# Peptides against a protein of PDB entry 2Q3Z: the designs that were tried, part 34

Target 1, 272 residues: chain A of PDB entry 2Q3Z
Amino acid sequence: YVLTQQGFIYQGSAKFIKNIPWNFGQFEDGILDICLILLDVNPKFLKNAGRDCSRRSSPVYVGRVVSGMVNCNDDQGVLLGRWDNNYGDGVSPMSWIGSVDILRRWKNHGCQRVKYGQCWVFAAVACTVLRCLGIPTRVVTNYNSAHDQNSNLLIEYFRNEFGEIQGDKSEMIWNFHCWVESWMTRPDLQPGYEGWQALDPTPQEKSEGTYCCGPVPVRAIKEGDLSTKYDAPFVFAEVNADVVDWIQQDDGSVHKSINRSLIVGLKISTKS
Target 2, 254 residues: chain A of PDB entry 2Q3Z as posed
Amino acid sequence: YVLTQQGFIYQGSAKFIKNIPWNFGQFQDGILDICLILLDVNPKFLKNAGRDCSRRSSPVYVGRVGSGMVNCNDDQGVLLGRWDNNYGDGVSPMSWIGSVDILRRWKNHGCQRVKYGQCWVFAAVACTVLRCLGIPTRVVTNYNSAHDSNLLIEYFRNSEMIWNFHCWVESWMTRPDLQPGYEGWQALDPTPQEKSEGTYCCGPVPVRAIKEGDLSTKYDAPFVFAEVNADVVDWIQKSINRSLIVGLKISTKS

## One batch from the design tools (peptide; aimed at target 1 W83 Q118 W174)

Design b2_p18_1_s3 (made by RFdiffusion4, then SolubleMPNN; from b2_p18_1, 7 letters changed)
Fold by OpenDDE base, seed 2:
Structure b2_p18_1_s3 (fold): chain B 272 residues (1-272), chain A 18 residues (1-18)
Amino acid sequence: as target 1 above (272 residues)
Amino acid sequence: DDILLTQLPVGDKRLEEL
C-alpha cells in the first residue's frame, strides 16, 4: 500500500466490471517534491504556514488537505473535473495511464489545474500523493455510487405519471465512483475507529466550506455511525442511499415510491 | 469500449446498450 507503484483501478459498471492498469509512481524522480509543493500551496499553509506545518505529522490532517488539493476547486489544486465528453482543450480523463504525468504537468505549469479528470483520476492522484507521504493508501471503486446533494441519505427522482424523469437530475447515481482508503489511527475519535479511512478527492460536495471529503472510518460507515467525522453521512449515502421516486399523478397529487430496482453501492477495495 | 472507461449516470442509454 506504500511500496507498490503499479496497480489496477476498477471501472465499468456493476454488470460489466473492468480494470485498467495505473502507474502511481510515488517513488519516481521529483514526485515527492511535487507532493511537498502541493502541501505548501494549500489554503491552510497560505493562511498560516507555521500552524499548517505543525499539523503535517497527523495523517488525518494531511489526508483532508490532500483530498481538497487533488481537485482544483477552491484552491490551486491539481485536477479539473469534467464529465461532458468535451475534452478538446485538454487531455481526456480516459487518456491518463498514471499519476506522474499529471503531477509533473501541474507543477511545471506553475500549479495550474490539469485538464481533465474524473473520479478514478482524482483517486489515483490522491493515492500517489498519500503513498508518497508515507500513508498506506488504496483506490476503492463503488458501483452504483450515489451522490446525495441534500444530506438526507436519499436519491430522489421526480417522475411523471408514465415514470419518466422530469427536469434536471439534481441527484444521481454513478455507474461507478472511485475514492481512496488510507490506513491511520484516529486519536481525534473514540477508540475503535483506527484502520482504513475513506477520503474522496473528487469534488462532489463541500465539507466545512471546501471541496474535500473525509477521512471517515470505514468501520463507521459499515456500522452506520453517521456522527463520525468527517463527512460520514455523505460517504454512507454513496454506498447505502435509498432511492425514492416522486411520481406526479393526473390529479396533481404526488406519490412516493421506493425504488427497489436501483440498488446503491457495491464497493470493491483493491489489494494492490 | 470507452463507455466502460468513463463515469456515466445509471440509466444512461449507452449503458443499457451493453
Scores: peptide ipSAE 0.484, ipTM 0.919, DockQ to the pose 0.585
OpenDDE base, seeds 1, 3, 4, 5: peptide ipSAE 0.472, 0.468, 0.478, 0.465; ipTM 0.918, 0.915, 0.920, 0.914

Design b2_p18_1_s4 (made by RFdiffusion4, then SolubleMPNN; from b2_p18_1, 9 letters changed)
Fold by OpenDDE base, seed 4:
Structure b2_p18_1_s4 (fold): chain B 272 residues (1-272), chain A 18 residues (1-18)
Amino acid sequence: as target 1 above (272 residues)
Amino acid sequence: DDILNTQLPLGSPELESL
């Protein structure tokens, strides 16, 4: 998890699982230095360098910083996300084959955001950074991954009487989503939550005002302890949300239906 | 291939074409 520089990232869909090779390259020349620059440009460092540096011994703290800094939202982070298939002014997310080029581009352009990333790119870069910093980390892919925007642990679709989805579809399920899991102790939590922690650098929702996510114990997600910091409800929903259809009739009545055909969450974790 | 190597919403026409 720290030593492996090359690996695979799972993509595709639940029905059509695909993997791609990825060069994490955490030991390539200059990558560690770039990771340190990433820490040195984070908002917490800029606000209070001494305090930030004093907390860098905590993988919990560092993990949360990295999750925020891998995306360029709210800070001088690494990657700009884009999902609209319009990548002409940058690099297609699908063209990346490793984290090294991304990190080097970011640094070499004065810590300007690299265009563009999607979930696996964010996750892979985060994985590289965390590994560089000595935190055992793996990329995780979740198929049928929910994006809950209102923290109700549901993906809600409004449907007309014909079953057609209405509305803006703000809440959604991705064919797949990637994040990272990092191994760390959680002295900030009650005993028993050490181990794998989910961190999500893809800018999906704000956590305490910043586009970051986690760390949250995988155990907490498994056990349904949604009070556990950080961002347990969101991560839980990604893998466990129920899908609800609100079926509107012509008379304006609405019927709630649990969509049992859509199963949220099929998580694959790498073992290397 | 692009359908499988990019994120797409479930129910998207692209995914339904698989």
Scores: peptide ipSAE 0.547, ipTM 0.938, DockQ to the pose 0.578
OpenDDE base, seeds 1, 2, 3, 5: peptide ipSAE 0.541, 0.543, 0.539, 0.531; ipTM 0.936, 0.936, 0.935, 0.934

Design b2_p18_2 (made by RFdiffusion4)
Pose (drawn by RFdiffusion4):
Structure b2_p18_2 (pose): chain A 254 residues (1-148, 151-160, 170-248, 256-272), chain P 18 residues (1-18)
Amino acid sequence: as target 2 above (254 residues)
Amino acid sequence: EDDILKNITQEMPIGEEF
């Protein structure tokens, strides 16, 4: 989770899982410096640099800023999202085989966002950044499935959608800032929309808090709970509707 | 349907690939 520089990002569907190899490259030349630069341009550093550097004692703080800076609403984030099959301005999300070239591109262009990312690209870059800084991190994929004239599927078809698959990262740490027993894997979601409140979204939120439905636990628990849960009910006339099943075959490299 | 699911290479809204 710290030292291995290549891994797998799972894509495809719940029925046909694809394992896409990836070069996280966290110890390649210039990557650590780029990661320290990423911290020094974060909005909290601009607001109070002395405090920002002091808070870097915490993997909760760093994990939040590190993942949060990958797809940042501010112009100094690492990647820009796009899902319309129109990637001519730059580079397709399906082209990358690693995080390194994106990070180098980002540094060389005045810390401007690189076009383009999709959920697995953001998650892959977040893994590189956090593994480089020493926070044990893994990329995770969740699969969702539809069964087909449903209004539910129409509403979605035609960025908090429910996708065929969605990726994020999990990082390992204690949580002295929370009630006891929430140490371990924390979910961090670097996909784009920081929207409800706060400098960043989403996480870190303990995976256990998600499983337990303890959605008052910081940070951004409802956003992560929504990626792996969806409750759908019909009233033809009360009935459970399985036209949408969310939270299947959640996967990571062994 | 199996051929559509097998050919998924990127993130899409649910059901759009159909």

Design b2_p18_2_s1 (made by RFdiffusion4, then SolubleMPNN; from b2_p18_2, 10 letters changed)
Fold by OpenDDE base, seed 4:
Structure b2_p18_2_s1 (fold): chain B 272 residues (1-272), chain A 18 residues (1-18)
Amino acid sequence: as target 1 above (272 residues)
Amino acid sequence: RDEIEASLTQQVPIGKQF
């Protein structure tokens, strides 16, 4: 989880699982230096360098910083996400074969955001950075991954009288979503939450005002401890949300129906 | 076909057509 520079990232759908090779390249020349630059341009460092540096011994702190800095939202982060299939003014997310080129481009362009990433790109870059910083990290793929926007642990589809989803009002489930899990102790929590921690660098929702997510103990998610920092409800929903259809009737009434055909969450953790 | 291909290569919302 620290030593492996090449691996696979799972993509596709629950029914059609695909993988791609990925060069994490955490030991390639200059990559560690770039990771340190990433830390030195984070908002917390810019606000108070001494305080930020004093906290870099904490993988909890560093993990959260990295999850925020891998995306360019709110800061001078690495990647700009794009999902609209219009990538002509940058690099298609599907074109990347490793983290090294992304990080080098970011650094070489004065820490200007790299266009473009999607979930696996964010996750892979985060994985590289965290590994560089000595934090055992793996990329995780979750099929039928929920994006809960209102923290109610539901994916709510609004349907018209014909059963058609009103996309602008509805939440969503990704065919797949990637994030990372990092191994760390959690001295900031009650005993028992040492181990894999979920971190999500894809800018999906803000956490404490910043597009970041985690770390949250995988155990907490498994046990349903949603009070556990950070972002337990969101991560829980990614893998466990129930799907609800709000069906509009002709009379304007709305019927709530549990959608049992859409099963949220099928997580694959990499072994290397 | 295009939707299936997109779903294999990109992160896309389930049920969203390109």
Scores: peptide ipSAE 0.397, ipTM 0.853, DockQ to the pose 0.450
OpenDDE base, seeds 1, 2, 3, 5: peptide ipSAE 0.052, 0.394, 0.390, 0.391; ipTM 0.695, 0.851, 0.850, 0.850

Design b2_p18_2_s2 (made by RFdiffusion4, then SolubleMPNN; from b2_p18_2, 10 letters changed)
Fold by OpenDDE base, seed 1:
Structure b2_p18_2_s2 (fold): chain B 272 residues (1-272), chain A 18 residues (1-18)
Amino acid sequence: as target 1 above (272 residues)
Amino acid sequence: RDEILASLTKQVPIGSQF
């Protein structure tokens, strides 16, 4: 995983899986230096350089920092997300063919945020950075991926008597979502949680006040151990949330209905 | 066909038009 520079990222939908080629380029000239700059502009370094540097031997610590720094929310991070199809003042997320150009643009413009990214762009850049730093990492794609905003492990829709969704949708299900998994030990947890750890650099929810997510053991998610740091409930919901419809009737009563037609989560991992 | 293929390259909410 650390040695592969070219690969594929899976997109599309659960029924129509698509892939795109991607140049991760972690060994291209200057990319390692850019990754080190990313660490040196993170909020923890700016607050206390000595403490930050002393913790960089921990892939748990570094993974969490990278998760936060790949997005530009809250800091001098790399990418600005956008999903409304208005990309005229930047680059369309669909136009990128690799991480190298993104990282070079970020550095060459004084660590100014690059416009624009969506989930696979965030994940791919995080994958490049983590690989540069010697952490085995892969991009993963989850189809029908839930975004739980209130930490109840449900996606809730409010519907009228005709089944029409009412109000602004806060919680949602993506056609697909990408994040990364990194291989590391977890000396901060009980034995058995070493191995693949999920990290999500797409700015979805704040974790300890910062738009970052993970690392959380893939095993903990699989076994339903939501007490494990970091962000186990959120990552669990991405792949396992139940969908509930709250249906208002003509008499003003509300009926709770489990939506069995919307199945959350179909995760696939890359081999390279 | 090209438009359909292009729609599969973006992240969108379930139930939304590509």
Scores: peptide ipSAE 0.378, ipTM 0.840, DockQ to the pose 0.435
OpenDDE base, seeds 2, 3, 4, 5: peptide ipSAE 0.368, 0.378, 0.371, 0.362; ipTM 0.841, 0.841, 0.844, 0.840

Design b2_p18_2_s3 (made by RFdiffusion4, then SolubleMPNN; from b2_p18_2, 10 letters changed)
Fold by OpenDDE base, seed 1:
Structure b2_p18_2_s3 (fold): chain B 272 residues (1-272), chain A 18 residues (1-18)
Amino acid sequence: as target 1 above (272 residues)
Amino acid sequence: KDEILASLTRQVPIGAQF
């Protein structure tokens, strides 16, 4: 995983899976230096450089910093997300073919945020950075990926008597979502949680006041241990949330219905 | 065909046109 510079990222939908080639380029000239700059402009370093540097031997700490710094929310991070198809003042997320150009643009413009990214772009850049820092990392794709906003492990839709969704959708299910998994030990947890850890650099929810996510053991998610740091409930919901419809009738009564047609989560891990 | 393939390259909410 650390040595692979070219790979594929899975996209599309659960019914129509596709992939794109991606150049991670972690060993290309200057990329390691850019990754070190990313660490040196993170909020924790700016607050206390000595403390931040003393913690960089921990892949848990570094992984969490990288998940926050790949997005530009809350800091001098790399990428600005956009999903409304209006990219005229930047680069379309669909135009990128690798992490190297993104990282070089970020550094060459004084650590100014690069426009624009979506989930696979965030994940791919995080993968490059983590690999540069010696952490085995892969991009993963989850189809029918839930975004739980209120931490109740449900995706809730409010519907009228005709089944039409009412009001603004707060919660949603993505056709696909990408994040990364990194291999590390977890000395901060009980034995058995070493191995693949999920990290999500796409700015979806705040964790401890910052748009970051993880690391959380993939095993903890599989076993339903939601007490495991970091962000286990959120990552669990991405792959396991139940969908509930609240159907309001003409008489004002509300009926709760489990939506069995919307099955959340179909995760694919890359081989390289 | 190319347009259909292009539509499958972006992240969109379930139920959206894509």
Scores: peptide ipSAE 0.374, ipTM 0.835, DockQ to the pose 0.427
OpenDDE base, seeds 2, 3, 4, 5: peptide ipSAE 0.373, 0.373, 0.371, 0.366; ipTM 0.837, 0.837, 0.839, 0.834

Design b2_p18_2_s4 (made by RFdiffusion4, then SolubleMPNN; from b2_p18_2, 11 letters changed)
Fold by OpenDDE base, seed 4:
Structure b2_p18_2_s4 (fold): chain B 272 residues (1-272), chain A 18 residues (1-18)
Amino acid sequence: as target 1 above (272 residues)
Amino acid sequence: VDEIEKSLTKQVPIGSYL
């Protein structure tokens, strides 16, 4: 998990699983230095360098910082996400083959955000950074991955009487989503939550005012302990949300129906 | 639909390709 520089990232859909090779390149020249720069430009360092540095021994703290800094939302982070197929002023997310070029571009352009990333790019860069910092990390792919925006553990679709989805579709399910799991102790939690922790660097929802997510114990998600910091409800929903259809009839009545055909969450963790 | 789904290499909302 720390030593593997080459790997695969799973993509596609639950029906049609794909993978791409990825060069994490955590031991490539200058990559560790870039990871340290990433820490040195984080908002917490800029606010209080001494306090930030004093906390860098905590993989919990570092993991959360990295989760926030891999995306450029709210800070001088690495990647700008884009999902609208308009990539002409940057690099298509699908063009990346490794983290090294991304990190080097970021650093070489004065820590300007690199255009563009999607989930696996965010996850892969986070994986590289965390590995560089000595935190065992793997990329995780979740098929039928929910994005719960209102923290109700539901993906809600509004449908007309014909079953057609209405509205802006703010809540949604991705064909796939990627994040990372990092191995760490959780001295900030009750005993038993050491081990794999989910971290999501893709800017989906704000956590404590910043686009970051985790770390949250995989065990907490598995056991449904939604009180566990950080961001347990959101991560839980990614893999376990129920899908609800609000079916509006012509008379204005609304019927709530559980959509049992759409199963949220099929998580694949890499073994390397 | 299956052919479109099979071709996907990016993140998309489920059903957006239907």
Scores: peptide ipSAE 0.489, ipTM 0.918, DockQ to the pose 0.601
OpenDDE base, seeds 1, 2, 3, 5: peptide ipSAE 0.372, 0.366, 0.367, 0.486; ipTM 0.829, 0.833, 0.829, 0.918

Design b2_p18_3 (made by RFdiffusion4; failed a check: the pose's geometry)
Pose (drawn by RFdiffusion4):
Structure b2_p18_3 (pose): chain A 254 residues (1-148, 151-160, 170-248, 256-272), chain P 18 residues (1-18)
Amino acid sequence: as target 2 above (254 residues)
Amino acid sequence: TEQYPLARRSYETIILHF
């Protein structure tokens, strides 16, 4: 979770899982310096640099800023999202085989966002950044499925959607800032919309808090709970509707 | 493989009326 520089990002569908190899490249030349630069341009550093550097004692703080800076609402984030099959301004999300060229591009263009990312690209870059800084990190994919004239599927078809698959990261750490027993894997989601409150979204939120439905636990627990849970009920006339099943075959490299 | 939306997200139980 720290030292291995290549891995797999799972894509496709719940029935036909694709394993896409990836070069995280966290120890390639210039990558650590780029990661330190990423921290020094984060909005919390601009607000109070002395405090920001002091808070870098915490993997919770760093994980939040690191993942949060990948797809940042501010112009100094690493990537810009796009899902309309129109990637001519720059580079397609399906083209990249690693995080390194994106990070180098980003540095060389005044820390401007690189076009374009999709959920697995953001997660892949987050993994590189956090693994470089020493926080054990893995990329995870969750699969969702539809069964087909449903209003539910129409609403969606025609960025907090429910997708065929969604990717994020998990990082390992204790949580002395929370109630006891939430150490371990924390979910961090670098996909775009920081929207409810706070400098960043989403996470870190303990995976256990998600499984337990303890949604008051910081940070951004409802956003991660919503990626792996959806409750759908019909009233034809009360009935459970399975036109949408969310939270299937959640996967990571062994 | 590219992402496509299956459904809109809700933070409450989705109730459909027919």

Design b2_p18_3_s1 (made by RFdiffusion4, then SolubleMPNN; from b2_p18_3, 8 letters changed; failed a check: the pose's geometry)
Amino acid sequence: DLQYPLAARSFETVVLYR

Design b2_p18_3_s2 (made by RFdiffusion4, then SolubleMPNN; from b2_p18_3, 8 letters changed; failed a check: the pose's geometry)
Amino acid sequence: SLQYPLAARSFETVVLYR

Design b2_p18_3_s3 (made by RFdiffusion4, then SolubleMPNN; from b2_p18_3, 9 letters changed; failed a check: the pose's geometry)
Amino acid sequence: PLQVPLAARSFETVVLYR

Design b2_p18_3_s4 (made by RFdiffusion4, then SolubleMPNN; from b2_p18_3, 9 letters changed; failed a check: the pose's geometry)
Amino acid sequence: DLQFPLAARSFETVVLYR

Design b2_p18_4 (made by RFdiffusion4; failed a check: the pose's geometry)
Pose (drawn by RFdiffusion4):
Structure b2_p18_4 (pose): chain A 254 residues (1-148, 151-160, 170-248, 256-272), chain P 18 residues (1-18)
Amino acid sequence: as target 2 above (254 residues)
Amino acid sequence: ASAEEPLARRSYGPIYLH
């Protein structure tokens, strides 16, 4: 989770899982410096640099800033999202085989966002950044499925959608800032919309808090709970509707 | 590699359909 520089990002569908190899490249030349630069341009550093550097004692703080800076609403984030099959301004999300070239591109262009990312690209870059800084990190994929004239599927078909698959990262750490027993894997979601409140979204939120439905736990627990849970009910006339099943075959490299 | 495809809109509570 720290030292291995290549891994797998799972894509495709719940029935036909694709394993896409990936070069996280966290120890390639210039990557650590780029990661330290990423911290020094984060908005909390601009607000109070002395405090920002002091807070870098915490993997919670760093994980939040690190993942949060990958797809940042501010112009200094690493990547720009796009899903309309129109990637001519730059580079397709399906083209990348690693995080390194994106990070280098980003540094060389005044820390401007690189076009374009999708959920697994953001997650892949977040993994590189956090593994470089020493926070044990893994990329995870969740699969969702539809069964087909449903209003539900129409609403969606025609960025908090429910997708065929969605990716994020999990990082390992204690949580002395929370009630006891939430140490371990924390979910961090670098996909784009920081929207409710706060400098960043989403996480870190303990995976256990998600499983337990303890949605008051910081940070951004409802956003991660929504990626792996959806409750759908019909009233033809009360009935459970399985036209949408969310939270299937959640996967990571062994 | 594969692209993301929207299946449904997200909700932070139960979805009731009529």

Design b2_p18_4_s1 (made by RFdiffusion4, then SolubleMPNN; from b2_p18_4, 9 letters changed; failed a check: the pose's geometry)
Amino acid sequence: ADLEVPLAARSFETIILY

Design b2_p18_4_s2 (made by RFdiffusion4, then SolubleMPNN; from b2_p18_4, 9 letters changed; failed a check: the pose's geometry)
Amino acid sequence: ADLEVALAARSFGPVILY

Design b2_p18_4_s3 (made by RFdiffusion4, then SolubleMPNN; from b2_p18_4, 10 letters changed; failed a check: the pose's geometry)
Amino acid sequence: ADLQEALAARSFETIVLY

Design b2_p18_4_s4 (made by RFdiffusion4, then SolubleMPNN; from b2_p18_4, 11 letters changed; failed a check: the pose's geometry)
Amino acid sequence: ADLQEALAARSFSTVVLY

Design b2_p18_5 (made by RFdiffusion4)
Pose (drawn by RFdiffusion4):
Structure b2_p18_5 (pose): chain A 254 residues (1-148, 151-160, 170-248, 256-272), chain P 18 residues (1-18)
Amino acid sequence: as target 2 above (254 residues)
Amino acid sequence: SEEDPIINFGPIYNSFAS
């Protein structure tokens, strides 16, 4: 989770899982410096640099800023999202085989966002950043499925959508800032919309808090709970509707 | 039932359909 520089990112569908190899490259030349730069341009550093550097004692703080800076609403984030099959301004999300070239591109262009990312690209870059800084991190994929004239599927078909698959990262740490028993894997989602409140979204939120439905636990628990849960009910006339099943075959490299 | 795509465009769909 710290030292291995290549891994797998799972894509495709719940039925046909694709394992896409990936070069996280966290110890390649210039990557650590780029990661320290990423911290020094984060908005909390601009607001109070002395405090920001002091808070870097915490993997909760760093994990939040690190993942949060990958797809940042501010112009200084690492990547810009796109899902319209129109990637001519820059580079397709399906082209990258690693996080390194993106990080280097980002540094060389005044810390401007690199076009383009999709959920697995953001998650892959977040893994590289956090592994470089020493926070044990893994990329995770969740699969969702539809069964087909449903209004539900129409509403979606025609960025908090429910997708065929969605990726994020999990990082390992204690949580002395929370009630006891929430140490371990924390979910961090670097996909784009920081929207409700706060400098960043989403996480870190303990995986256990998601499983337990304890959605008052910081940070951004409802956003992660929504990626692996959806409750759909019909009233033809009360009935459970399985036209949409969310939270299937959640996967990571062994 | 057979699995179907939720979303029918974009890189996620291209990965699903491929």

Design b2_p18_5_s1 (made by RFdiffusion4, then SolubleMPNN; from b2_p18_5, 7 letters changed)
Fold by OpenDDE base, seed 2:
Structure b2_p18_5_s1 (fold): chain B 272 residues (1-272), chain A 18 residues (1-18)
Amino acid sequence: as target 1 above (272 residues)
Amino acid sequence: MEESPIIDYGPEYESYAS
């Protein structure tokens, strides 16, 4: 069980790894109560409180709920993501130094979304909540992290004959991306997938209609077993997608090229 | 399998090549 309240989150790039200190503060006053409120305002609870409560003994269930509730996209979740460097009506994601202030702001303002978060903020808050709920959890950083939008395990770019990107760059590779890994058994899966499970609270793609991700066994990702729930293909793509350039030629033909200059995935897992 | 949280271990690094 991870009991540390102070830690570091890795950031930067693969070539220039950085870290920031972070106060997870899972045992600070009132944080447990806030975590319980988070559970009590989740859509599953609102739909059927009895059923939701009966499942809270499952770290698989709770992990998935927390993954969805740390972001505010579908619910009264904690954080609103923003990446356009316009944070004047809130707090810059880069300004946060811990999860406690975020959670307190969320609760104190009637569970209204806190502005703003980015991946490490989402991950850190999720880590705090999960730890508070007794689930061993760590923040993970993946450099050159892919965001696959069409579930084909590819990051696809369209280019003209000169190699210039055409249209919107919808799929992207983050310089770094953060999520969490939680330790749990997986009685819902075949034997052997107990251990670290990836959960991604940053709203990227919907899973079963909700912006959430995981839990998925880290082992499954490492072994390429994409059949395991939850969201194995997406998480796999984050760490191992191929980058494909579709190059339109003068004659109208399209050439497929594997981009070897950009390698997806360099994961750093930490205890804290 | 990765080490459990109760084991004293440092950061783990893993690279995935496509």
Scores: peptide ipSAE 0.034, ipTM 0.594, DockQ to the pose 0.030
OpenDDE base, seeds 1, 3, 4, 5: peptide ipSAE 0.019, 0.020, 0.011, 0.016; ipTM 0.456, 0.560, 0.463, 0.417

